# Peptides against a protein of PDB entry 3OGK: the designs that were tried, part 75

Target 1, 307 residues: chain A of PDB entry 3OGK
Amino acid sequence: ATPDRLSRRFPNLRSLKLKGKPRAAMFNLIPENWGGYVTPWVTEISNNLRQLKSVHFRRMIVSDLDLDRLAKARADDLETLKLDKCSGFTTDGLLSIVTHCRKIKTLLMEESSFSEKDGKWLHELAQHNTSLEVLNFYMTEFAKISPKDLETIARNCRSLVSVKVGDFEILELVGFFKAAANLEEFCGGSLNEDIGMPEKYMNLVFPRKLCRLGLSYMGPNEMPILFPFAAQIRKLDLLYALLETEDHCTLIQKCPNLEVLETRNVIGDRGLEVLAQYCKQLKRLRIERGADEQGMEDEEGLVSQRG

## One batch from the design tools (peptide; made by RFdiffusion4, then SolubleMPNN)

Design b1_p15_4_s1 (from b1_p15_4, 9 letters changed)
Fold by OpenDDE base, seed 5:
Structure b1_p15_4_s1 (fold): chain B 307 residues (1-307), chain A 15 residues (1-15)
Amino acid sequence: as target 1 above (307 residues)
Amino acid sequence: SRFEERRRLLEAARR
């Protein structure tokens, strides 16, 4: 499909989702004429799609100029922007989005690759947005953004229900969790093992409605922080947890209402058996081959033909 | 530690 064809057919389009090439081809390997660039679409949005409030770009090249044009064209009418596994922009582009689209409800840049100039975009979002419901920069590398801005967002955005972040130290998010009273989903952060202080995370207070969770680098020493509310967990992302087969079994037994599980092959046949026994509400199961496959000492950490 | 090693492996896989 071409942008012009779409606008002619659907001038009142409210939601647009575009998919580019598979990720393997995204590292400057996309020909300029392939259509992996959002530029022609942004031009069409600006000129002809005046009702558009939701934009989802997946695996596309997005420049700062594209984001600036989109931001100015849609302004406060833009409710959703998802830069899903995109590349080509900097934080200046994000700054333009949050500056001009002050009523944005969903902002996603999960697994996107970008150049980080500063943390101004998150600060601007914190200072002016009260509408945000979903913030997702999961699997990104921001080093210049402030956890304090995330806390401010939580205080100001009462409808904030889902937040996924990069590798923030979890202890720096204490203020955020306290402020995010309506938060239902949290993914990311960084749990850092400290042999000298093994219980440094035990006093973490999570939002009371939290039921979808994925803590990065969570090991068996940190896992008990989930136990007080494990029964209310509906979705669990263990893809980046540091749990062995037995740890999976321990946690799964405490999550009888689990509906979605994402984990690595380390769950093993034993973990799958426990899952089947205790998680009768399970709807979706994702098992990935992990990078730790070669380092697995537990022979049970493999899903066989039995599982 | 085994945790640090696995973390590095996972981080490498994320990139």
Scores: peptide ipSAE 0.161, ipTM 0.804, DockQ to the pose 0.168
Fold by OpenDDE base, seed 4:
Formats: sequence, C-alpha cells, structure tokens
Structure b1_p15_4_s1 (fold): chain B 307 residues (1-307), chain A 15 residues (1-15)
Amino acid sequence: as target 1 above (307 residues)
Amino acid sequence: SRFEERRRLLEAARR
C-alpha cells in the first residue's frame, strides 16, 4: 500500500504499523526508492492522518528530519512511538520527539541503531513527561544517558509499568526501582560480578509488582536476588543471562507461575523437562541459538529435536 | 575477564 492510498481509505486512522525489509537486506545497497524509508509515510501522517496516535516503524530507515516532522505534526496527540529495529536517526531526533510529544505513553527504540550525540532526550523526557507507561531501549547502546533521569521519570510517571534499558549498572538503578512503584516489567541493565564482593547485589529491592524480568549478565551468583519474588514471575528473559543448564533448572523450579520464557539453547533437554514439570502455566517458549553452543563440548546443553 | 565473556555472549545473541 502507498501512503496516499492509506489516508484516503482511512482518514481517521489511529494506529499505524509499518514493516520494512529484514536487516540482512539493509547491508546491501538499498535503492533509494526502497519502501524502507519512513519519509513518505511521515509526510502522509503530517498532512492527512490527523487522528493518528500510535506509530510503529519496524526495520525502517528513519531520519532526524522524519522524527522532527512527526513530532511537530502530532505533538501531544502522539501516544505511542515504536522505532523497532530502525536506523538512520540520531539522539537529536529522539529529543525532538520527547520535546514536542509531552504526553507520549510508549516510547520504544528496541534494537535500533543510531548515532548518539548526547543524553538530552532522556533528560527532556524526565523533565516534562508525566504520562509515560512504557519505555524501551532494550538492546541499544546508549552511553550518554543518566540513570538519574530514569529515576526522575519513575518518580514523575506514576503509570510507568514497563522499562527496558541498555547496559546500566544495576546498582545505579536502585533509586529508579524505589521510585517505580507500579513497575511490572524490567529488562536490561548490567550485573557485574565482583569476586571481592559476592553480596554486591543481594540487597537490591525490586518494585513489588515486578513480574516480567530480564536481567542482563545475571549469573548463578546473582540469580538468588530473584528468589524472594520468583513465585510472582510470569515472564523471564534469559537471553542475556549467564546461566548454565543447572542454573536454569534451579530458577525454573522457583517460578511456578511462569507464562513466558525466552532463553538460549543452554537450557538443554534437562531444563525443558524441569520447565514442563514445574511451569504448568507456560504459554510461550523461545529458544535461541547462543554463542555458548560453540564452547559446549558436552552433549547435554543441546536441545535435541526430541525436546 | 568474566566481563569480556559476558559481553561476547551478548554480542553473539544480538546477531
């Protein structure tokens, strides 16, 4: 479909999701006329889709100019922006979005690639937004944003329920977790093992309603921090955890209400057996191939075709 | 370092 056809057919459209080509195709010279650019769609949104409140771009090329135009056109009417696996923009584009769309509820940049100029976008969001419900820059590389701004967002946005972040040291997020009283989902962060301080993370206090969780670099030494509330966990993202098969078994046994599990093949057939035994409410299972497959000489860590 | 190993695992999982 072309942008103009969409607006003519659905002038009162409130939600739009556009999907570009897979990333593998992005490495090849994408012709300029490739439907992967959001520009013509942003133009159409700005001119003709005046009721649009939710925009989801997946695997598309998005420029700062596109974001600026979108931001100014929709302003406080924009409730959801998802830049899902997108590229081509900088943090200036994000700054424009949060500056002009002060009532945005969902902001997602998961797995997007961008040029980071500064952390002003998160600061601006922290200073002016009170509506945010979902913030997701999972699997991104922001190095110039402040965990203090994240804490401010949590304090100001009482409806904040889901936050997925990059490689923040978890201890820097203590204030955030304390402020985020209604948080149900958290993914990301960085757990850094300190041989000299094995109890480094044991006093972490998580939000009371937390039930969807994915801590990056969580190893067996850090895993016990979940045990006090493991029974309330409904979703686990273990894709970036440093758990072996036995560790998976230990954790899974403590999560009887688990509904969604995402992990690597390190879970093994044994982990899957334990999962079947203890997690009777499981609805979705995702198993990805990890780099750990190359190092596992032992046959036990492979999910067989029989699992 | 364990940190470097962790980063490698993340990078591999992101590909």
Scores: peptide ipSAE 0.170, ipTM 0.816, DockQ to the pose 0.252
Fold by OpenDDE base, seed 2:
Structure b1_p15_4_s1 (fold): chain B 307 residues (1-307), chain A 15 residues (1-15)
Amino acid sequence: as target 1 above (307 residues)
Amino acid sequence: SRFEERRRLLEAARR
């Protein structure tokens, strides 16, 4: 499809999702005429799709100029922006979005690659937005944003229900968790094992409604922090947890209401047996081959056709 | 440590 054809056929379009590059191609190898750039679409949105409130770009090239044009064209009418596995922009582009789209409800940059200039975009969002429901920069590398701004967002956005972040030290998010009273989903952070202080995270207090969770680098020493509310967990992202097969069995047994599980091959056939026994509400299971499999010598950490 | 090694492996896989 072409942008001009889309606007002619659907001038009152409210939601647009575009998918760009093939998985086999790198962004910089896509010719301009391939449609991997959002520029012609942003132009069309600005000129002819004036009712559009939701935009989802997946695997596309997005420049700061594109984001600036989109932000100014849609302003407070933009409710959702998802930059899903996109590239080509900097944090200046994000700043433009949050500056002009002050009523945005969903902002996603999951797995996008970008140049980080500063943390102003998150600060601006914290200072002015009260509408945010979903914030997702999972699997990104922000080093210049502040956990305090995340706390401010939680305090000001009473409808905030889902937050996925990069590698914040989880203890720096204590204030955020206290403020995020309606939070249902949290993914990311960083748990840093301290052999000298195994109870480092045991005093963490999570939001009372939390039921979808994925803590990065969670090991067996940290896992017990979930036990008090494990029965209310509906989704677990263990893809980047540091749990062995037995740890999976222990945790899964405590989550009888689990509906979605994402993990690595380390769950093993035994973990799958436990899952089948205790998690009768399971709807979706994702098992990935992890980078750590090359170091796995134990066959128990493998999923076979028997599992 | 085992955890540090795995963390490095996972971070490399994320990139």
Scores: peptide ipSAE 0.137, ipTM 0.791, DockQ to the pose 0.168; fails the geometry check
Fold by OpenDDE base, seed 3:
Structure b1_p15_4_s1 (fold): chain B 307 residues (1-307), chain A 15 residues (1-15)
Amino acid sequence: as target 1 above (307 residues)
Amino acid sequence: SRFEERRRLLEAARR
């Protein structure tokens, strides 16, 4: 498929998803004509796809110039931008997007690699956007953004239902959770064990509608914070939780309405048995091989052909 | 601790 053929065939296209190749090679070695760059597509969008409101780039090279062109071309007509595992841009590109696309509803940069210049993009989003429904920079590292801006977004965006973030200390997000009254999904953050304050997270108040969760670095000591609303949990991301097989069993038993589970091999055959027993509404299961397999003391965390 | 070690491993896997 070529950009020009696409626009000729579908001039009224509203949604576009482009996939690049896996990042096995160094991007600097990729020829410009390889097709991994979004530039020719952004040009086509700007010129010929005037009804496009949703753009999803996966594993593509995206420059700040590309983002700026896209932002100016679509402006408030752009409702969805997903930079999924993309690279080549800086936070200046993000700033351009949020500056020009003030009615954006979905902004995703999950697992993207970028240069962070400042936190202005999130601040700008907080100051001017009231339409945001989904914000996702999961599996990214922002050091210069403010949790206060996230709180402001929550207060101003009444339809905000899904937020996935990087390594914010969860206690810094208390204000955000209080403001995000309609939030249904939260992933990310950072739970940090404190021997001197073992219960420092026990008083966390989560949004009442929260049913899709993925708290990073959640261990067995923190896991009980979910128990009061475990029955309403429909999706769990445990990929980056610090739960053992037994902990998985404990949590799963408390989530009878679980529909989606993502976890590592540490769940084990035992965890899968418990899952089958207690989670009759399960629709999707993802099991990844974790890097922590070598640190396992026994074979309990192994998924065999039985599972 | 065991948890600290696993955190490091998970972070490494995330990258």
Scores: peptide ipSAE 0.147, ipTM 0.799, DockQ to the pose 0.163

Design b1_p15_4_s2 (from b1_p15_4, 11 letters changed)
Fold by OpenDDE base, seed 1:
Structure b1_p15_4_s2 (fold): chain B 307 residues (1-307), chain A 15 residues (1-15)
Amino acid sequence: as target 1 above (307 residues)
Amino acid sequence: SRFDERRRLREAAER
């Protein structure tokens, strides 16, 4: 489809999702004519799609100028922006979005690559937004944003239900978790093992409604922090957890209400057996090959046709 | 080390 054809056919379009070609963007092998740039679409949105409230770009090239144009064109009518695995922008583009789209409910830049200039975009969001429901910069490399701004967002956005972040130290998010009273989903952060303080995370208080969880770099020593509310967990993202097969078994048996599991091949056939035994509500299972498989070729950390 | 494992996992996720 072309932008002009879309607007002519659907002038009252409220939601648009554009997908770039798979893998091409990931390898910087984007041919000039593959249609990976959002620019012509943003132009069309600005001119002709005046009811558009939700935009999802997946694997697209997005410039700061594109974001600025989109922001100004849609302003407070923009409720959802998802930059899913996109590239080509900086935090200046994000700043433009949050500055002009003050009623945005969903902001996602998961797995996007960008140049980070500063943390102003998150600060601006914290200062002016009260509508946010979903914030997702999972699998990104923000180093200049403040966990305090995230806390402010949680305090001001009463409908905030899902937050996925990069590598924040989890202890820096204590204030955020306290403020995020309605949070149902959290992914990301960073759990860091400290041999000198093995229980440093044991006093971590999670939001009471938390039921979808993916703590990055969670090992077996940190895993017990989930046990008090494991029965209420509905979704687990263990893709970036540091759990072995037996650790998976231990955790899974404590999550009888689990509906979605995402993990690596390290779960093994044994983990899958335990999953089948204890998780009768399971609806979706994603198993990926992990970097840890190279060391576990001869161990239980492999899923065979048995599982 | 756990640190090395985390790094490897992160790098794998970026692929």
Scores: peptide ipSAE 0.075, ipTM 0.789, DockQ to the pose 0.254
Fold by OpenDDE base, seed 2:
Structure b1_p15_4_s2 (fold): chain B 307 residues (1-307), chain A 15 residues (1-15)
Amino acid sequence: as target 1 above (307 residues)
Amino acid sequence: SRFDERRRLREAAER
C-alpha cells in the first residue's frame, strides 16, 4: 500500500503498524524507493491522518527529522510510539518525541539501533510526563541515561505497568522498584555475579504486583530472589538468563501459574517434563537456539523430538 | 566464565 492510498481510504485511522524489510536485508542496503523509510508515511500522517494516536514502525529506517515531524504533527494526541527494530535516528529524535508528545502512554525502542548523544530524552520524559504506562528499550545500548530518571518516571506515572530496560545494574534500580508501586512487568537489567558476595542481590525488593519478569544474566545464585513471589509469576523471559537445565527445573516447579515461558534449548527434555507437570496454565512456550549450544556437549541441554 | 557466557549471549542477541 502507498501512504496516499491509505489516507484516502481511511482518513480517520487511529492506529498504524508498518513493517519494513525482511530479516535477511541490512537497513543500509534498502533503496530509497523500496519503502523501508518512514519519511513518506510521516508526511502522510502529518498532512492527512490527523486522528492517528498509535504508530508502530517495525524494521524501518527512521531519521531524527522524521521523529521531529511526527512529534510536532501529533503532539499530545500521540499515545503510542513503537520503534521496533528500527535504525537511523539519534537520541535527539527521542528528545523531540518526549518534548512534544507529553501525554504519550507507550514508548518502545526495543532492539532498535541508534546513535546516543546524551540522556536528555529520558530526563525530559521524567520531568514532564505523568501518563506513561509502558516504557520499553529492551535490548538497546543506552550508556548515558540515568536510573534516577527512571525512578522519577515511576514516581510520577501512577499507571506505569510495564518497563523493559537495557543493561542497568539491578542494584541501581532499587529506588525505581520502590517507586513503581503498580509495576506488573519488568525485563532487562544486569545481574553481575560477585564470587566474594553471593548474596549481593538477596535484599532486592520487587513491586508487589510484579508477575511478568525477565532478568538478564540471572544465574542460579540470583534465582532465589524470585522464590518469595514465584507463585504469582505468569510470564518468564529466560532468554538471557544463565540457568542450566536443573536450575530451570527448580524455578519452573515454583511457578505453578506460569502462562508464558521464553527460554533456550538449555531447558532440555527434563525441563519440558517439569514444565508439563507443574505449569498447567501454560499458554505459550518459546524455545530459541542459543549461542551456548555450540558449547553444549551434554545431551541434557537439548530439546529432542521426545520432549 | 559467567562473564564470557554473558558476552556470547549479547553477541547472539545482536544477530
Scores: peptide ipSAE 0.061, ipTM 0.775, DockQ to the pose 0.237
Fold by OpenDDE base, seed 3:
Structure b1_p15_4_s2 (fold): chain B 307 residues (1-307), chain A 15 residues (1-15)
Amino acid sequence: as target 1 above (307 residues)
Amino acid sequence: SRFDERRRLREAAER
């Protein structure tokens, strides 16, 4: 499909999702006309798609200029922007989006690659947005953003229900969790083992409605922090947890209302058996191959064709 | 590092 054909056929389009090709190739080898650039689509959006409120770019090249044009063209009409595994932009582009699109409800940049200039985009979002429902920069690396801005967002955005972040120390998010009273989903953060303080996370207070979780680097020592509300957990992302097969079994047994599980092969056939036994409401299971399989000589960490 | 581990896990999932 071409941008021009789309606008002619669907002038009242409200939602657009574009998918680029898998980035297996080095970006330097992508021809300028390869269609992986959002530029022609942003031009079409700006000129002809005046009712567009939701944009999802997946695996596309997005420049700061593209983001700036999109931001100015849609302004407060833009409710959703998803930069899913995109590249080519900096935090200046993000700043433009949050500056001009003050009523944005969903902002996603999960697994996107970008140049970080500063943390102003998150600060601007914190200062001016009250509409945000979903914020997702999961699997990104921001070094210049402030947990305080995230807390401010939580205080100001009453409808904030899902937040996925990078490698924030979880203890720095205590204020955020206290403020995010309606939060249902949280992914990311960083749990750091401290031999001198093994219980440093045990006093974490999570939002009362939290039911979808994916804590990064959660090991068996930290896992008990979930036990008080494990019965209300509906979704677990364990892709980046440091749990062994037995740990999976322990946690799964405590989550009888689990609907979605994402994990690695480390769950093993035993973990799948436990899952089948205790999680009768399971709707979706994703098992990824982990790099850790090379070290597991023991059969317990492998999902067989029987499982 | 934990970062390296996460990267490895992600790369493995994309194969």
Scores: peptide ipSAE 0.080, ipTM 0.794, DockQ to the pose 0.497; fails the geometry check
Fold by OpenDDE base, seed 5:
Structure b1_p15_4_s2 (fold): chain B 307 residues (1-307), chain A 15 residues (1-15)
Amino acid sequence: as target 1 above (307 residues)
Amino acid sequence: SRFDERRRLREAAER
């Protein structure tokens, strides 16, 4: 479909989702006219789609100019922006979005690749937004943003229910978790093993409503921090956890209300058996072949065709 | 080491 055809047929469009080419193609010489650039769509949005409140770009090239144009065109009418696995922009583009779209409810840039200039975009969001419900920059590399701004967002945005972040040290998010009283979902962070302080995370207090969780680099030593509220966990992302088969079994047994599990092949047939036994409400299971295939000498960490 | 495993997982996620 072309942008012009869409606007002519649906002038009152409120939600738009565009998908570009698979990521494997993004690293190759992408011809300028492959349809992966959002520019023509942003132009059409700006001119003809005046009721558009939700935009989702997946695997597309997005420039700062595109974001600036979109931001100015939609302003406070923009409720949702998802830059899902996109590339081509910098944090200046994000700054434009949060500066002009002060009532944005969902901001996602999960797995997007960008140039980081500064942390001003998150600061601006923290200073002016009170509407945010979903913030997701999972699997991104921000080094210049402040955990304090995330805390400010949590204090100011009382409807904030889902936050996914990059590799923030979890201890730097203590203030955020205390402020995010209505948070139901958290993914990301970084759990760093400290041999000299094995219990450094044991005093971490999570939001009381937290039921969807994915802590990056969580190992068996950190896993017990979940036990006090494991019974309320409904979704668990273990894709980036450092758990072995036995650790999976231990955790799964404590999560009887688990509805969604995402993990690696390390769960093994044994873990799947335990899952079937204890998690009767399971609705979705995702098992990825992880880097574990190279290191798992033990047969127990493999999901066989029998499972 | 756990650090090495974390790095491997991160690198795998970046692919």
Scores: peptide ipSAE 0.073, ipTM 0.789, DockQ to the pose 0.234

Design b1_p15_4_s3 (from b1_p15_4, 9 letters changed)
Fold by OpenDDE base, seed 3:
Structure b1_p15_4_s3 (fold): chain B 307 residues (1-307), chain A 15 residues (1-15)
Amino acid sequence: as target 1 above (307 residues)
Amino acid sequence: SRFEERRKLLEAARR
């Protein structure tokens, strides 16, 4: 479909999702007219799609100019922006979005590649937004943003229910968790082993409504921090956890209300058996092949077709 | 090591 055809057929379109080609295909000189650039669509949105409130770009090339144009065109009417696995922009583009779209409810840049200039975009969001419900920069590398701004967002956005972050030290998010009273979902962060302080994470207090969780680099020593509310957990993202098969079994047994599990092949047939036994509410299971498979000499970490 | 595992996980996630 071309942008022009879309606007003619659906002038009252409220939600648009565009998918580009996989990143592997972007290594070659992408012609300017290639469907990978959002520019033609942003132009069409600006001119003809005046009721559009939700935009989802997946695997697209997005420039700061594109983001600026989109931000100014939709302003406070833009409720959702998802830059899913996109590239080509900097934090200046993000700053434009949060500056002009002050009522944005969902901001996602999960797995996007960008140039980080500063942390101003998150600061601006913290200073002016009270509408945010979903913030997701999972699997991104921000070094210049402040956990304090995240805490401010949590304090000011009463409807904030889902937050996914990059490599924040979890202990730096204590204030955030305290402020995020309505948070239901959290993914990301960084759990770091400290031989001198093995219990450094045991006193973490999570939001009371938290039921969807994915802590990065969570190992068996940190896993017990979930046990007090494991029965409340409905979704687990273990893709980036450092759990072995037996650890999976231990955790799964404590999550009888689990509906969604995402993990690596390390769960093994044994983990799947335990999952079937204890998680009767399971609706979705995602198993990814991890790079850790090369180190698993023993059969226990393989999911067979018989599972 | 845990460090090596983290690196492998990150590398896998970037693919």
Scores: peptide ipSAE 0.129, ipTM 0.791, DockQ to the pose 0.241; fails the geometry check
Fold by OpenDDE base, seed 5:
Structure b1_p15_4_s3 (fold): chain B 307 residues (1-307), chain A 15 residues (1-15)
Amino acid sequence: as target 1 above (307 residues)
Amino acid sequence: SRFEERRKLLEAARR
């Protein structure tokens, strides 16, 4: 499909999702003029799609200029922007989006690759937005953003229900969790083991409605922080947890209402048996091959094709 | 260290 054909056929389009080439073709390996750039689409949006409120780019090349044009063209009419596994932009582009689109409800840049210049975009979002419902920069590497801005967002955005972040130290998010009273989903953060303080995270207070969770680097020593509300957990992302097979069994037994599980092959056949026994409401299961398989000599660390 | 393993795991999973 071409941008011009889309606008001619659907002038009142409200939602657009575009998919580029697979990730393997991204970065400098993309041939010139292959069509993976959002530029022609942004031009068309700006000129002809005046009712568009939701934009989702997946595996596209997005420049700061593209984001600036989109931001100015849609302004407060833009409710959703998803930069899903995109590349080519900097935090200046993000700043333009949050500066001009002050009523944005969903902002996603999960697994996107970008150049980080500063943390101004998150600060600007914190200072002016009260509409945000979903914020997702999961699997990104921000080093210059402030957890205090995230706390401010939680305080000001009462409809905030889902937040996924990069490698923030979880203890720096205490204020955020306290402010985010309606939060249902949280993914990311960083749990850092401290041998001198094993109970470092045991006093963490999570939002009362939290039911979808994925804590990065969660090991067996940190896992007990979930036990007080394990019965209300509906979704677990364990892809980046440091749990062995037996740890999976322990946690799964405490989550009888689990509907979605994402984990690595380390769950093993034993973990799958426990899952089948205790999680009767399970709807979706994702098992990825992880780096930990290379070191596992025990059969219990592998999911077999048997069954 | 456990910390190093955590980083390696996450980096590998992100590729």
Scores: peptide ipSAE 0.166, ipTM 0.805, DockQ to the pose 0.243
Fold by OpenDDE base, seed 4:
Structure b1_p15_4_s3 (fold): chain B 307 residues (1-307), chain A 15 residues (1-15)
Amino acid sequence: as target 1 above (307 residues)
Amino acid sequence: SRFEERRKLLEAARR
């Protein structure tokens, strides 16, 4: 469908989701008419979709100008913006969004590729937003944002329930976790082993309602930090964890209420057996092929066709 | 090293 056709048919549209081509195609010569640019849609939103409160762009090309136009057009009426695996924008575009859309509840740029100019967008969000419920820049590379701003967001946004971040040192997020009293989901961060400090993370306090979790680079030495609340874990993202098959088995056994598991082939058939035995409420299982598969000589570390 | 492994895992997952 074209933007103009959509607005004519649905002038009172509240939610819009657009999907572009696979990300691999975005790095090649993209014809102008392939429909990958959000520009014509943003124009239509600005002019004709005045009740739109939720926008989801997936694998689209998004410019700063597009974001600026969207921000100004929807302002405080915009509740949800998801830049899902998008590209073409900078943090200036994000700054415009958070500056003009001060009542935004969901802001997502998971797996998006962008040029980072500064951390002002997160600071602005921290200073002015009290409505945020979901913040997700999982699998992104922000180097200029401050964990202190994330803490401020947690303090000011009492409805904050889901936060997914990039490579923050987990210890820098202690203040955030303390402030985020209603947080149910956390993904990302960075766990870093220190041979001289094996208990570096053992005193980490997580939000009491935390039940969906994915800690990046979590190894077997860090895994025990989950044990006190493992029984309440409903979703576990182990895609970027550094757990072997046996580690998976250990953790899974402690998560009897697990509903969603995302992991790599390293779970193996053995891990799947343990999962079936202990996680009777499992609803969704995602197994990705990891880079570790190439180095695995042990058959137990692979999910077979039988499994 | 674990650091090298982490980088490798991230690179693979992002592709």
Scores: peptide ipSAE 0.157, ipTM 0.802, DockQ to the pose 0.258
Fold by OpenDDE base, seed 2:
Structure b1_p15_4_s3 (fold): chain B 307 residues (1-307), chain A 15 residues (1-15)
Amino acid sequence: as target 1 above (307 residues)
Amino acid sequence: SRFEERRKLLEAARR
């Protein structure tokens, strides 16, 4: 479909999702006429799709100029922006979005590639937004943003229910967790093992409604922090956890209400057997091949047809 | 190191 055809057919469109290139192609190799750039669509949105409140770009090239134009065109009418695996923008583009779209409810840039200039975009969001429900920059590399801004967002946005972040040290998020009283989902962070202080995370307090969780680099020493509320957990993202097969079995047995599990092949057939035995509410299972497979000498960490 | 292992896991998952 072309942008002009879309607007003519659906002038009152509220939600738009565009998918770009397959993973095998580099963004810079896409011809201008291939449709990998959002520019023509942003132009059309600005001119003709004046009721659009939700935009989802997946695997597309997005420039700062595109984001600025979109932000100014939709302003407080924009409720959802998802930059899913996109590239071509900087944090200046994000700053424009949060500056002009002060009532945005969902902001996602998961797995997007960008140039980081500063942390002003998150600070601006923290200072002015009270509507945010979903914030997701999972699997991104922000080094210049502040955990304190995240805490401020939690304090000011009473409807904040889902937050996915990059590699924040979990202990720096204590204030955030305390403020995020209605948070149901958290993914990301960084659990850093300290051989000299193995219990440094044991006093971590999570939001009372938390039921969807994915802590990056969680090992068997940190895993017990979940046990007090494990029966409440409905979704686990263990893709970036450092759990072995037996650790998976231990955790899964404590999560009888688990509905969604994402993990690596390390779960093994044994883990799948335990999952089947204890998690009768399971709806979705994702198993990825991890780098750990290259080092596996035994079959315990392998999923076979028996699982 | 554990840090290197973590990074490798993340890189593999991003592909």
Scores: peptide ipSAE 0.176, ipTM 0.814, DockQ to the pose 0.269

